Peptides against a protein of PDB entry 5T59. Designs and how they scored, part 54

Target 1, 112 residues: chain A of PDB entry 5T59
Amino acid sequence: TTPTMQSTSLLTEHLGYPPISLVDDIINAVNEIMYKCTNAMEKYLMQRNIIGKKDFSDEIKIGTAKLESLLENSVDKNFDKLELYVLRNILSIPSDLLEENRFRLLHHEKLV
Target 2, 90 residues: chain B of PDB entry 5T59
Amino acid sequence: EHIRFQRLVQVCNKALEESIRKLQSWEKIHECFPNYGQTREGIENLTVCQQQVIKLWSNLSRVEFDAIFHERSIEEKLNQLDDLINKARS

## One batch from the design tools (peptide; made by RFdiffusion4, then SolubleMPNN)

Design b2_p14_8_s2 (from b2_p14_8, 5 letters changed)
Fold by OpenDDE base, seed 2:
Structure b2_p14_8_s2 (fold): chain B 112 residues (1-112), chain C 90 residues (1-90), chain A 14 residues (1-14)
Amino acid sequence: as target 1 above (112 residues)
Amino acid sequence: as target 2 above (90 residues)
Amino acid sequence: DEKEVEETTKFFEE
């Protein structure tokens, strides 16, 4: 069940911002964190790239890129699910509150 | 009575935990560094790296998500939403 | 941004 335009409008009025904006903040944050983590990992290993006179720089770069890709895929999958869940089950208005009488009640409560 | 914010926190934690699960696998880490991981020192470095990145992931996500929740006043807003719904159903 | 990256790297060294 996709949120209705009416639901979105009411929630936007209640929140002071569109519901999707919260999700966007969360997703943007996790993406930033993800790249900070992978960058730190690469830098840590690149500082330790030589072992026994062998230079593993290329392997480290490739390996870190693979891990980044793996993490990206997992983040995308799980936070897509999160987005759907939040918008449908958390930032949602029951159908009974979308009726005309209930709509007036919501406006009344907000204005009081 | 107030359930929506709790659910938000739970689903965020779940998404974060599931996202980092692959990096928690030593086998997955080692597979990405097949030759590096054949050295004693390489194994040690990878072990520390794995542990630290997981901690970094956890710490950064906690701080950033809490900041978002605060800036958006989401706990208060969701509690109010719960109250409105409960009132309407009473 | 660069400072943030540096601090993140320091986290690994601690």
Scores: peptide ipSAE 0.043, ipTM 0.920, DockQ to the pose 0.020; fails the geometry check
Fold by OpenDDE base, seed 3:
Structure b2_p14_8_s2 (fold): chain B 112 residues (1-112), chain C 90 residues (1-90), chain A 14 residues (1-14)
Amino acid sequence: as target 1 above (112 residues)
Amino acid sequence: as target 2 above (90 residues)
Amino acid sequence: DEKEVEETTKFFEE
């Protein structure tokens, strides 16, 4: 189930930041890492672009671009799943505790 | 008793592992460099490149994710959340 | 960024 407004509010109060902010940090980080990896790969191979009398620069550029696309698609897919899982199953409050009386108890505990 | 942070770490590791899976395939790497990979030196270079990029992926992700978790105090906060929930049910 | 790229490339050469 999708997090409710109540859950978001309570968790924001507890965390000191909205739950989505954590996910954003994670996703931003992995995207940065992804491009660092692909860039490093291209640079490494471009330093070794000549084998014998043949220059493979064009093939290397095309090939690394293909791998980047492959990695990008995989990152998007898997970290979309991660986002959903974290927000629904980790940074979540059980529905029974979101009832009026239980909600107040959690809120009270935070304020005490 | 405390389970949420453990789950967070697990799902992060899973996402990272699955994301890099295709790059772990030699066949996928080789097919991107069909002519380069037909040379002895090319194969050697691709082999090293594949191995090192996977290591770089792992190392960078570990450092960056740990930094995020620390900056967000997420282990402590998730443990507290577990405790609050358990207390409310008592 | 340029320095970072250089350091990353060094990692591959290890």
Scores: peptide ipSAE 0.044, ipTM 0.919, DockQ to the pose 0.020
Fold by OpenDDE base, seed 5:
Formats: structure tokens, C-alpha cells, sequence
Structure b2_p14_8_s2 (fold): chain B 112 residues (1-112), chain C 90 residues (1-90), chain A 14 residues (1-14)
């Protein structure tokens, strides 16, 4: 299930930032890394585009674009799962702690 | 007792591993360069690219994710969360 | 950006 507003508020207070911000950082980072990897591959191959007097520049550009697409699809799929898991199972507060008595305890601990 | 940060690291590693899996397939790489990969020199170049992309992926992700975790103080915060939960249940 | 690309490419050449 989706995290409750109460859980988000408590975690935001605890973390100093909304839980989603951590996930956003992770996803942004992996996307940046992804494009750095595919760009590096393209550049490397384009420096070696001529073999036996044949120019493979067009094939290299198309091929690296295909690999990028494959990687993009996989990243999207796996990190969508990661986002869901992190928000539901890691950055989460058990239901028993969301009861009024437990809520007060968490708030009190922060103030002390 | 402290389990949340460990799980965070594990799921990050899993996502990274599964994401790069297709690039670990030589068949997938070769299919993208059907004519280039028919040459000896082309095969050599593609082999280097495949190996280095995987290494670059691993190295960059390690450095960047560690930086994020540090900037967000997430290990400390998750440990504190575990402690609070354990305390509340005792 | 350009410098970053250059550094990344250098990694492949090592």
C-alpha cells in the first residue's frame, strides 16, 4: 500500500527531507551514469569507425542507440521496483507505531 | 537489530545488477553491430567496450550512491529509525 | 560536460 500522509510527515521530520527525495537522488544518479556509459561507448567506437577502408560510423551510431534503449528500459523497470520497495519497506513506519500512543513517543523522542 | 540500511544497499545493488544484465550478453552486443562485428578488429573493439562499460557502470554507481547516502545521512537515520521501532516494541 | 565526457572516454582507453 501507499505510504500514509502521517508516515510521510513523521519521516520527513526525522530525515530532514521527504522520503521521496532520497529515491529521486538515486534515480537521477543512475540515469546520469547510464548516459555516461553509452556516450563513452559511442565515442570509443567512433574513434575506431574505419576498418579495412570501410566506414562503420552509421552502424555504430544506430547500434549504440539500440543499446542505450535496452539499458533505459531495464533501468526504468528495475528502479521503479526499487522506488516502491524503498518507500514501502525501508522508509516506512510500522502500523503499530502510527497509533496515537506510539505517535506521541516518536514526537517526544525528537524533541528531547 | 539495524536492518533497514542493509536492505537499502541490497536493493540498490540488485537494481544495478539487473539493469546491466542485458549489456553483459555478448549476443545482444553483437546483434547491434552485425557488420562491424564480422571483422576481427571490430570484435576486439566491441569486447573492450562491453567489459569497460560494465566496469564503468559499477564504479560510477558505487561512488555516486555512496555520496548520496552520505549527503542524506541515510545510514544514521535508518539506524535511528530501527532503534525507535525496537524501543517502542519493548 | 565536455570534460566529463573526456574523462569517461579515457577510462575506456586505459
Amino acid sequence: as target 1 above (112 residues)
Amino acid sequence: as target 2 above (90 residues)
Amino acid sequence: DEKEVEETTKFFEE
Scores: peptide ipSAE 0.044, ipTM 0.920, DockQ to the pose 0.020
Fold by OpenDDE base, seed 4:
Structure b2_p14_8_s2 (fold): chain B 112 residues (1-112), chain C 90 residues (1-90), chain A 14 residues (1-14)
Amino acid sequence: as target 1 above (112 residues)
Amino acid sequence: as target 2 above (90 residues)
Amino acid sequence: DEKEVEETTKFFEE
């Protein structure tokens, strides 16, 4: 089930930001890291592209591109699952508590 | 008593681990460089490259995710959420 | 959605 609008509102009030913002930060970070890693790999190998008078530059470029695609697909898959899990199981409010009492409790804690 | 932040850390680690798993396969690496990997020097370079990229992945992820968690005060907020839920049920 | 949540939970518990 998808998080309710009420849950999102209450959690936003509690966190000071929408729950999805945390997930966005995580996903943006891992994407940045991913490309840093693949770029570093390509640069490292391109500095070592000649072996025995043979230039492997083309093969290195193609190979690193393949690895980048592989990593990208894996990141997308796993962090899509992470997003779902976090929003539904971590940044969530039990349905039985999504009542006036829970809402009042959150406001009370903020005021006290 | 406090479980949500622990779960967050666990699922982040799991996602990171599963994402890098294929790069940890020497077979996958070698398949991408079939001719380069037939040379002794090429194998050595690929080996070092593989090790370095995995370390870089791990180190950058640790630093960046910790920074996010700190900036978002997520441990405190999740602990408070646990407490609020427990209080509501008591 | 419930099934998807369950599957995701199992995935990260492995």
Scores: peptide ipSAE 0.041, ipTM 0.923, DockQ to the pose 0.752

Design b2_p14_8_s3 (from b2_p14_8, 7 letters changed)
Fold by OpenDDE base, seed 5:
Structure b2_p14_8_s3 (fold): chain B 112 residues (1-112), chain C 90 residues (1-90), chain A 14 residues (1-14)
Amino acid sequence: as target 1 above (112 residues)
Amino acid sequence: as target 2 above (90 residues)
Amino acid sequence: DEEELKETEEFFNK
């Protein structure tokens, strides 16, 4: 099930931030890490671009770009799934707690 | 009793593991460098590079995700959420 | 650890 506006509001109050903000932090982090990894790989190989009398610089650049593309596609796919799972199953409030009487309970807990 | 934070860590690890899986394939690495990988020295360089990037991926993700979880106090907040739900159902 | 991974796969696919 998709999170409701009410659920989002309650969780925002509880967390101190919107639930999506956590997911955004995670996704931003992995994207940064991804490009750090591919950059490091390219630099490492470019320092070793000459084998014998042959310069492999062009092949290294193309090859690293291909690997980056593979990683990008995989990150996008898997972290889209992660976002959906986290918002639906982890940062979620059961329907029974969204009822009026249970809503009051949550409010009461914040006051004590 | 407390299950949500554990699940968060699990799915984060799963996403990270699945994302790096293709780079763990030597065949995938080698096919991107068909001529470079035909040389002994090239194979050695690619092997080390593959190992290093996987380690870098693992180390950076651990450090950054832990920092996020700490900054957001997510373990505490999720434990509290579990407690609230359990209390409401008792 | 491996068992935990299997359980995670069950949840992750949800």
Scores: peptide ipSAE 0.052, ipTM 0.925, DockQ to the pose 0.080
Fold by OpenDDE base, seed 1:
Structure b2_p14_8_s3 (fold): chain B 112 residues (1-112), chain C 90 residues (1-90), chain A 14 residues (1-14)
Amino acid sequence: as target 1 above (112 residues)
Amino acid sequence: as target 2 above (90 residues)
Amino acid sequence: DEEELKETEEFFNK
């Protein structure tokens, strides 16, 4: 089940922002963190690229790229699930309350 | 009685943990550096690198997610939402 | 904590 327009509107009023905005912030953050991590890994290893007079720079670049791809795929998968879960189960209004009663409560609380 | 924010934190942690799981595998790390990892020094470097990146992942995510939650006042808002729902059902 | 994680997994994977 997907969130309704009505629930989105109510939640937007309550939150002061659309529910999706929170998820977007989270996803943007983890993506930034992801690339910071992979960049740090590459830099660390590239500073240690020579062992026994052999230069492993090319292997390091390829290897870190592979790890980055693995991490990207995992992040995408898991945070897509997170998005669905948050929007459906956390930032949601129960169907039985999607009536005038809910509207009245939100309106009342806002006025008080 | 307040459950939504707790669930938010839990699923965020779960997503983070599952996302980093593959990097926690030494085998996967080593496979990406087959020749480099055949050297003693290379293994040592990879070991440290793996540990550091996992720590960095954990630390950065904690700080950034907490900042988001604060900026969005999400704990308060979710608690209020729980209260409103409970009130509506009373 | 492990139990909490288990519960989270149940929610997350439903």
Scores: peptide ipSAE 0.052, ipTM 0.924, DockQ to the pose 0.080
Fold by OpenDDE base, seed 3:
Parts: sequence; C-alpha cells; structure tokens
Structure b2_p14_8_s3 (fold): chain B 112 residues (1-112), chain C 90 residues (1-90), chain A 14 residues (1-14)
Amino acid sequence: as target 1 above (112 residues)
Amino acid sequence: as target 2 above (90 residues)
Amino acid sequence: DEEELKETEEFFNK
C-alpha cells in the first residue's frame, strides 16, 4: 500500500514535517555511523600492521575496504526495507479514514 | 492501544541488527585478512577489532536514533495518531 | 527477547 497524497498531506500537518524526513534522518545517521565504524576498524588495525618482521598494511587496507563494501550493501538493503515499511505501515493512515468524510474529520481535529 | 512507536523502534533495531550480521561472522572477517589472520597476533587483533566495531555500531546507533526520535517528537506524534485513528473508529 | 524478535520479524517482513 503506497502512501497517497492525501495521507502525506495529513501526516505532514500532524507531524510538522513530511514523513519522509524522519526516514531521511535515520538513513543519514546510519550511513554516518557505518563509515565511522569502518574508519575505526582500519585505524585500529593499521596501528597493529606489523607482526614480526612483516608489514601487513596493504592487506589491511584491502581487507577493510572489502568489509566496508559488505556493510554498505547490507545497510542499503535493510534500510530500504525499513523505509518502505515505515512509510506504509507506521506513518500511514488507514484507507477507510481517507474517505472524504473521515478525511475532513481528521483534518478538523488538527485545526481545533 | 499505542502500537506505532513500538513498531518503529522494533524495525529500526531489526534493520540495525541485520545490517551488522555479516560483520559478526568470524569467517567473513578472516576471509578479508587471509595472511594477517594466519598469525597469532593477527587473530587476536582481528578478534578485538570485531568486538569493538560491533559495540561501536550498537552504541552510536542507540544514541543517534534516540536523538532523532526526540528531535522529531515521534513517540508523541505516533501516539496521537493512534488515538485519532481509534477515536475515528469508535 | 526471543518473543520480541519474532514479533519484530513478523512486522518487518510485511
């Protein structure tokens, strides 16, 4: 069930912001967190790049890049699902309340 | 009676959990560092690194998501939405 | 915990 224009308008009025704005905040946050995590991982290992007489810097850089890509793909997939679910099932108005008479009632409640 | 905010928190946690799942796999971590991970010290370093990054992921997400929810007043707004819907159906 | 996880999965998979 894709959100309708009416639903978006009503929810925007109710929330004080468009529903998508909340999702955007969440997605932006997790992306920032993701790169902080991968950066921290790389830095930690780079401080420990020499074992014995061997320098593993190149392997560490390649390995952390691979893990970053893996995490990026997973974040994208799961938070795309989250976006869809939130907009359809949480930030949503039941269809029966989007009918003309019910729509007016909800709008009236906000204005009063 | 109030269900929407609870669901929001649940699905956020689910998305976070599923996103970090692959990093929780030691096998996947080790595969990225095949030679480094063959050394004793390398294994130790990777183990600590894995644990730390997972903790960092959890802590940062909790703090930042809570901040978002607060700034957007989403719990209150979703509770009000539940109430409005229930009232309309009464 | 386990029950909560199951409930979450039911919602998330819709």
Scores: peptide ipSAE 0.050, ipTM 0.924, DockQ to the pose 0.077
Fold by OpenDDE base, seed 4:
Structure b2_p14_8_s3 (fold): chain B 112 residues (1-112), chain C 90 residues (1-90), chain A 14 residues (1-14)
Amino acid sequence: as target 1 above (112 residues)
Amino acid sequence: as target 2 above (90 residues)
Amino acid sequence: DEEELKETEEFFNK
C-alpha cells in the first residue's frame, strides 16, 4: 500500500521531517560506506600488486571494479526493498486511524 | 507494545547482511582475480582483504546507522507513534 | 537470535 498524502503529512508533523528523509539518510550512508569499502579493498591490493616479478595492477583494478559493481547492485536491490518496507509498514498510520480522531491525538500530544 | 523501532533495526540489519553476502563468497572474490588468485601470496592477500572489508562494512554501518537513528530521534518517535496508535484503538 | 532473523526475513519479504 502506497503511503497517502494525509499519512505523510501527519508523520511529518510528528517526526519533524518527512518520512522519506530517514530512508534517504540510510541509503546515502550505505552508499558512502560501500564506496569506502571498495576503495579500501583496491588500496589494500594495490599495495600488494607485485608477486613473483609480475605486476597485477591492471587485474586488481578490473577485479575491484567488478566487485564494486556487484556490491552496488546488491545494495540497490536490498535497500529498495527496505525503503518500501519502512514507508509502508514502519513509518505508516493504519488507514482506520486516518481520521479526525488521530489528527486530534497528534495535536493534543504536541500541546500537552 | 513498542514494535516499530525494533522492526526498523531488523530490516536495516537484514538489508546490510544481504548486501554483503556476495562479498562473503570466496568464489566470487576469486573470479574477479583469476591470475592473482592463482598465486599463494595472492590468495593470502585476497583472504585478508575479504575479511577486512567485511569487518569494515559491519563497523561503519553500525556507527553510521546509529548516528542517523540518534539524529532523527527515531526510536523515541516510533515509540510515540506506537503509543498513539494503541491509545487511539483503546 | 535465529527466530529474530526468521521474523525479520518474513517482514523484509513482505
Scores: peptide ipSAE 0.058, ipTM 0.925, DockQ to the pose 0.080

Design b2_p14_8_s4 (from b2_p14_8, 5 letters changed)
Fold by OpenDDE base, seed 1:
Structure b2_p14_8_s4 (fold): chain B 112 residues (1-112), chain C 90 residues (1-90), chain A 14 residues (1-14)
Amino acid sequence: as target 1 above (112 residues)
Amino acid sequence: as target 2 above (90 residues)
Amino acid sequence: EEEEIKETEKFFEE
């Protein structure tokens, strides 16, 4: 199920930042890495665009663009799943800890 | 006893692995360069390119994700969360 | 550990 506002608040207090911030960092990082990879591929092949007397620059540009799109779609799909999993199953508080006395336990540990 | 950080690492690795899956296919790579890949030199270039980009993907991901985990102190925080939950259930 | 990995894999296969 989707995390509750209470869970988010408690986890934010525990972490020192909202749980979603961690996911955002991960997603931003993989996006940066993705474009570094595709850019590297294009540059590598464009340095080798002439074979014999033929110039394959146009084919290389189109081909690398296709690979970039494919990678983008896969990254989006898999890291959307990651986001849901992390927020629901890792950065989550069991229902039995969402009672008032259990809330106090978490606050107590912070104050110690 | 401590399970949440392990799960985080596992799901990150899984997402990274599945994301790069298509680029690991030689057939898929070759399909994007049908004429270039019909030349001997083109095949050699594509082969090296494929190997290099996969290594780059893996290396950059490892370095960047570890940096994030460290900056966010997530292993410590998740271990503490596990401990709190276990304590509450005892 | 293996079971945990399988659980995450199952999730990504959905």
Scores: peptide ipSAE 0.029, ipTM 0.917, DockQ to the pose 0.141
Fold by OpenDDE base, seed 4:
Structure b2_p14_8_s4 (fold): chain B 112 residues (1-112), chain C 90 residues (1-90), chain A 14 residues (1-14)
Amino acid sequence: as target 1 above (112 residues)
Amino acid sequence: as target 2 above (90 residues)
Amino acid sequence: EEEEIKETEKFFEE
């Protein structure tokens, strides 16, 4: 199920930031890491682009681009699943706590 | 008692592992460099490159994700959330 | 704990 506005508000109050902000940080980080990895791969191979007097630069560029695309697709797929899981199962409030009396408890704990 | 942070770590690790799976395939890598990979030196270079990128992926993700978790105080916050839920149900 | 791991894995296999 999709997180409710009420759940988001309560969690934002608890966390000090919206739940989605954590997911955004994670996704931004993995994207940065991904491109660092692919860049490193390209640089490493381009430093070794000539074998037996044959220049493989073009093949290396094309090949690394293909691997980058492959990794991008996989990252997108898996971290979309991660986002869904985190927001639904980790950063979530059970329905029994979304009752008025339970809201009071959460506010009370914050004020104590 | 505290389960949410553990789940977060687990799902992050799973996402990272599944994301890098294709690069762990030598066949996939070789397909991207069909002529380069027909040379002895090319194979050696690709092998080292594959190992290095996987290691880099693992190391960077560990450092960056730990930093995020720390900056967001997420372990503490999730533990508190677990406690609140358990208390409410008691 | 083991069940939690299995559930997580199942989710990513979907």
Scores: peptide ipSAE 0.045, ipTM 0.926, DockQ to the pose 0.142
Fold by OpenDDE base, seed 2:
Structure b2_p14_8_s4 (fold): chain B 112 residues (1-112), chain C 90 residues (1-90), chain A 14 residues (1-14)
Amino acid sequence: as target 1 above (112 residues)
Amino acid sequence: as target 2 above (90 residues)
Amino acid sequence: EEEEIKETEKFFEE
């Protein structure tokens, strides 16, 4: 099930930030890490681009770009799943707490 | 009793592990460098490169994700959420 | 704990 506006509001109050903000931080971080990794790989190989008398610079650039694409696709896929899981199963409020009588409990605990 | 933060850590680790899986494949690495990988020196360079990238991925992700969790106080907040839910169900 | 891990794994396998 998708998060409700009520759940989002309550969680925002509880967390001090919207639930999606945590996911955004995670995704932004992994993207940064991803490009740092691919950049490091390219630089490492480009420093070793000549073997014997042959220059492999073009092949290295193409190859690292392919690996970057593969990693990017995998990151997108897996962290899309992560986002869904976190928002549905971790940063979620069960229906019993969203009921009228239980709703007061959450607010009461926050205010006290 | 407290389960949400554990799940968060688990799903983050799983996503990271699955994301790097293709780079862990020597076959995939070699396919991207068909001529370079036909040389002895090229194979050696690719091997070291692969190992270093995987380590870098692991180290950076650990440090950055822990920083996020700390900055967002997410363990405390999720534990509190678990407590509220358990209290409501009691 | 093991059950929770299994559930997480199942989700990523979907």
Scores: peptide ipSAE 0.042, ipTM 0.925, DockQ to the pose 0.141
Fold by OpenDDE base, seed 5:
Formats: C-alpha cells, structure tokens, sequence
Structure b2_p14_8_s4 (fold): chain B 112 residues (1-112), chain C 90 residues (1-90), chain A 14 residues (1-14)
C-alpha cells in the first residue's frame, strides 16, 4: 500500500524531514558512486590502452560505456525496489496507530 | 524489539549487492572487451580492474551510507518509532 | 549469514 498523507505528516514531524528525503539521499549517493566506479575503470584501462603494437583505446571506451549502462540499469531496478520497501515497510505507521486515540498518544509523546 | 533500522541496513545491502552482481561476472566483462581480452596482458588488466571496481563500490557505499544514516539520525528515529508502536499496542 | 540473506530477500521482494 502507498503511504498516506497523514502518515507522511506524522513521520515528517517525528523525523524532522520527509521520509522521501532519506531515500533521495540514498539514491543520489549510489548514483554518484556508480559513475565514480565506471570513470575509474575507464581511466585505469586507458592508462593501459596499448598492448604490443595495437591501440585498444576505442574498444576500451565502448566497452566501459556498455558496462556503465549495465550497472545503471541494475541500480535503477534494485533501488526502485528499495524505495518502495523503505517507504511502505520501514518508514511507515501501522493503521492501528493512525486511529484517533493513537493519534493523540503520538502527539502527546512528542510534547512530553 | 528494534527491527526497522536493521531492516533498513539489510535492504540497502541487498540493493547494493544485486546492483554490482553483473560486474562480478567475468563473462560479461570479457564480452565488453573481445579483442583486448584476447591478449594475456589485457586479461590481466581486466582482472585487476574488475577487482578494484568491486572493492571501490563496497568501500564508497559503506562510507556514504553511514554518513547519510548519521546525518539523518535514522537509527535513533527508527528505534523511537518502534518504541512508540510497541507502547501503543501494549 | 546465509539465513540472514534469505530473510533479507523476503523483505526485499515484498
């Protein structure tokens, strides 16, 4: 199930930030790491582009681009799943706690 | 008692592991460099490169994710959430 | 650790 506006508001109050902000941080971080990895790979191989009398620079550039695409697709798939799981199952408030009585309790606990 | 933060760490690790799985395949690496990988020296370079990238992926993700979790105080906040839920159900 | 991985897979696939 998709998080409700009510749960989002309560969690934002509790966390000090919207739940989605945490997920955004994680996704932004992994994307940055991904491109750092592929860039490092390309640079490493380009420093070793000549073997014997043959220059493999073009093949290296194409090959690393293919690997980048492969990694990018995998990151997108897996972290989309992560986002859904985190928002639905970790950063979530059970329905029983969203009832009137439990709502007041949560507010009271925040003030105490 | 406290389960949400543990699950967060687990799902993050799972996502990272599954994401890098394709790069762990030597066959896939070699397919991207068909002629380069036909040379002894090329194979050696690709092998080292593959190992280094996987290590870099692991190290950077650990450092960056820990920093995020600290900045967001997420362990404390999730533990508090668990406590609130448990208290409400008691 | 293997059992932990299996449990994680259950969570991740939900």
Amino acid sequence: as target 1 above (112 residues)
Amino acid sequence: as target 2 above (90 residues)
Amino acid sequence: EEEEIKETEKFFEE
Scores: peptide ipSAE 0.045, ipTM 0.926, DockQ to the pose 0.081

## One batch from the design tools (peptide; made by RFdiffusion4, then SolubleMPNN)

Design b2_p15_1_s1 (from b2_p15_1, 8 letters changed)
Fold by OpenDDE base, seed 5:
Structure b2_p15_1_s1 (fold): chain B 112 residues (1-112), chain C 90 residues (1-90), chain A 15 residues (1-15)
Amino acid sequence: as target 1 above (112 residues)
Amino acid sequence: as target 2 above (90 residues)
Amino acid sequence: SEEKELKEVDEWFEK
């Protein structure tokens, strides 16, 4: 069940912005955080790249890239689920309120 | 009575927790650094790194998500939505 | 398909 245009319009009026905008903010934020985390990890280990007589710089770069990919895939999967859940179960209007008489009621109360 | 905002917070936390779960695995971390992790010093570095990354993930997400919720006034709006729905059904 | 995904999401977040 996809959100209707009517529900989207009503929620947009109520929120002051389209429901999807909230989800976009959340997803953009987590993506930024994700790359900050992986960058911090790489920087930390690269400052500690030499142990004994061995230089592990190449291994560190490859390893952190693998972890970044792993995290990226997980973020994509889980926040796609989040988007679906939020739009369908949180930012939603019950069908009974989408009827003509109740639709007017919602508008009336907002205007008061 | 007010349930939508609580659900929003819960689902955000769940998504964050599930996303970082694999990085919480020492085995997974070690597999990415097979030779580095065979040294004592390497193990120590990886341990600290893992711990700090997880903390950074948690702290940054908390701050950023709270900021988003505030900027969007989402708690108030969702509470109002709950109230409107409940009133319409009464 | 969408219904299937919705069910999976609900199960995932309710646990």
Scores: peptide ipSAE 0.190, ipTM 0.935, DockQ to the pose 0.765
Fold by OpenDDE base, seed 2:
Parts: structure tokens; C-alpha cells; sequence
Structure b2_p15_1_s1 (fold): chain B 112 residues (1-112), chain C 90 residues (1-90), chain A 15 residues (1-15)
């Protein structure tokens, strides 16, 4: 279930930023880390591309690309789930507090 | 009493763990380098590479996520949210 | 409690 505009507004006021911004930071960070890892892997192997008389540079490039794709797919899947989980179960306001009387109370508590 | 930040840490760790799981498979690594991995030196290099990547993944994610949590003051904010919700239900 | 929360997360990722 998508969070309501009311919930988003209240959380934004509380956090000082929209809830989605935290998720964006997390996802951006993991993406950066992902490519740092794959780049490091490629560089490490490319420094060791010659074994005996054989040059494995092409195989290393292709293989690393495959692993990168594999990691990308896994990151995408798991962090999409993470996004849903965070927005639904962590950065959320219970529906009973979004009712008229409870909403006023929550708003009052923030202002006092 | 305070549960939201704990859940955030748990779900982040789970997502990170599941994301790197396939790279922890030697079979998956080896199949990407079929000829390279048939050599002794190749196997050794791949083994070290796999280990280093996993460590790098773990270390970088820990540092970066902690930085995000700090910059966003998310532990404090989530604790406050828990308190507000509990108070409102009282 | 902590274990319960962890189980909930695990169940979510199993979906």
C-alpha cells in the first residue's frame, strides 16, 4: 500500500526531509559500492591476466561483466523490497493516528 | 519500546547479505571464467578476488550506511516517532 | 522481540 499524502507530510515535517530521501540515499550508496566492487575485481584480475603464455584479458572482461550484471540484478531486487519495507513498516504512521482526533494530537505534540 | 531503528538496521543488513549471496558462490564465480579457472594460478587469483570483493562490500556498506544514518539523524528521529506513536495511543 | 522482528524481515524477503 502506498503511503498517503498526509502520512508523507507528517513524516517530512518530523524528519526534516521526505521519507523517500532516506531510501534514495541508501540505494544510491549501494549502487556506488556495487560498481566500486566490480571495478576492483576487474582491475585485480586484469593485473593477473597472463598465465603462462596465455592472455585471458578478454575472458576476464566478459566474466567480470557477467558478475556485474548478476550483482546488479540482485541489488535491484533486494533493495526494491527494502524500499517497500522501509516505507511500509518503518517510516509509516499507523492509520488510527491519521484519524481526526489523533491527527490533531500528533500535530500538537510536534508544535509544543 | 524503540523498534523502528532496529528494524531499519536489520532490513539493511538483510538486503546487503542477499545481494552479495550469489558472489559468495564459488560455482557462480568459476563459471564466469571457465578457462581462466582451469589453471592453478587462475583459481588462486579468483579465490583471493572473491574474498576481497566480499570484504570490500561489507566494509564499504557498513561505513556508508552508518554515515547516512548519522547525517539523517535517523536513529533519533525513529525513536522519537516510536515515542510519539506510543504516547498517542495512551 | 528482536528475534521476532528479524523473522518478520526474513519472511518479507522470502516473498
Amino acid sequence: as target 1 above (112 residues)
Amino acid sequence: as target 2 above (90 residues)
Amino acid sequence: SEEKELKEVDEWFEK
Scores: peptide ipSAE 0.586, ipTM 0.947, DockQ to the pose 0.126
Fold by OpenDDE base, seed 4:
Structure b2_p15_1_s1 (fold): chain B 112 residues (1-112), chain C 90 residues (1-90), chain A 15 residues (1-15)
Amino acid sequence: as target 1 above (112 residues)
Amino acid sequence: as target 2 above (90 residues)
Amino acid sequence: SEEKELKEVDEWFEK
């Protein structure tokens, strides 16, 4: 199931920001971290690109790119799941509390 | 009583762990550097690189995620949410 | 409880 408009509104009021904003922060952060890691890896190996009389620069660049792609795919998969989990199970309001009378109570409690 | 923030931390850790899992595979690393990894020095470099990247991944994620959680006051907000829900059910 | 929650997350990721 997807979050309802009511849930989003209530949570936005409670959090001070839309629930999706937290997820966006997390995803943006991990993406940044991902590229920092791959960049560091490339830089480290490129500083060590010559072994003996052979220059492995091209292989390093290609290999690092492959690993980056691998990591990207994994990050996308896992954090897509994370997004769903967070929005459904963490930043969510149980359906029974979204009924009119209970909804009012939650709203009232937050405002009082 | 308070479960949501715990779940948030857990799912974040799980996602991070699973994301880096393939880079923890030496075989996967070596396959990307078939000739480089046939040299002794290359293997050593790749080994260190793999280790450092994993550590960097872990450290950066911890720092940045904690910062996000702090900036968003998410622990407090989720605890309050739990309390509100529990109270409403009472 | 913590273990239970962790297990739930694990199972979820296994899907």
Scores: peptide ipSAE 0.586, ipTM 0.947, DockQ to the pose 0.124
Fold by OpenDDE base, seed 3:
Structure b2_p15_1_s1 (fold): chain B 112 residues (1-112), chain C 90 residues (1-90), chain A 15 residues (1-15)
Amino acid sequence: as target 1 above (112 residues)
Amino acid sequence: as target 2 above (90 residues)
Amino acid sequence: SEEKELKEVDEWFEK
């Protein structure tokens, strides 16, 4: 189910911001965290790129890139699901409250 | 009574957990560094790196998500939403 | 319950 314009308006009024804004904050945060993690990993290993007399810099760069891609794909998949879950099951108004009488009650309570 | 904020926390935790799951696999890590991981020092470095990344992931996500929840007053707002819904159904 | 909610989330992510 997709949120209606009516529910979005009511929730926006209640929250003080559109419901999608919360999801955007979460997704932006996890993306930032993701790249901080992969960057930290690369830097850590690059500081330890020489073992004996062998330089593993190229392998480290390639390997870290592979892990980054793996993490990116997983983050995208799971947080797309999260977005759907939040908008459908958390930041949602039950259909019975979107009826005329229930709608007025909810709006009236907000204004009082 | 109040269930929505609990669900928000739970789904966030689940998404974070599932996102990092593959990095928790030593086999996956080692596969990305086949020659580096054949050395004793390489294995040690990868082990520490894996642990540090997972900890960093967990710590940063907790701090950032809590900040978001606070800035958006989402717990209070979701509790109020639950109350409004329950009141309307009474 | 908390356990029930967690279960629901888990089941949903399995899809």
Scores: peptide ipSAE 0.582, ipTM 0.947, DockQ to the pose 0.125

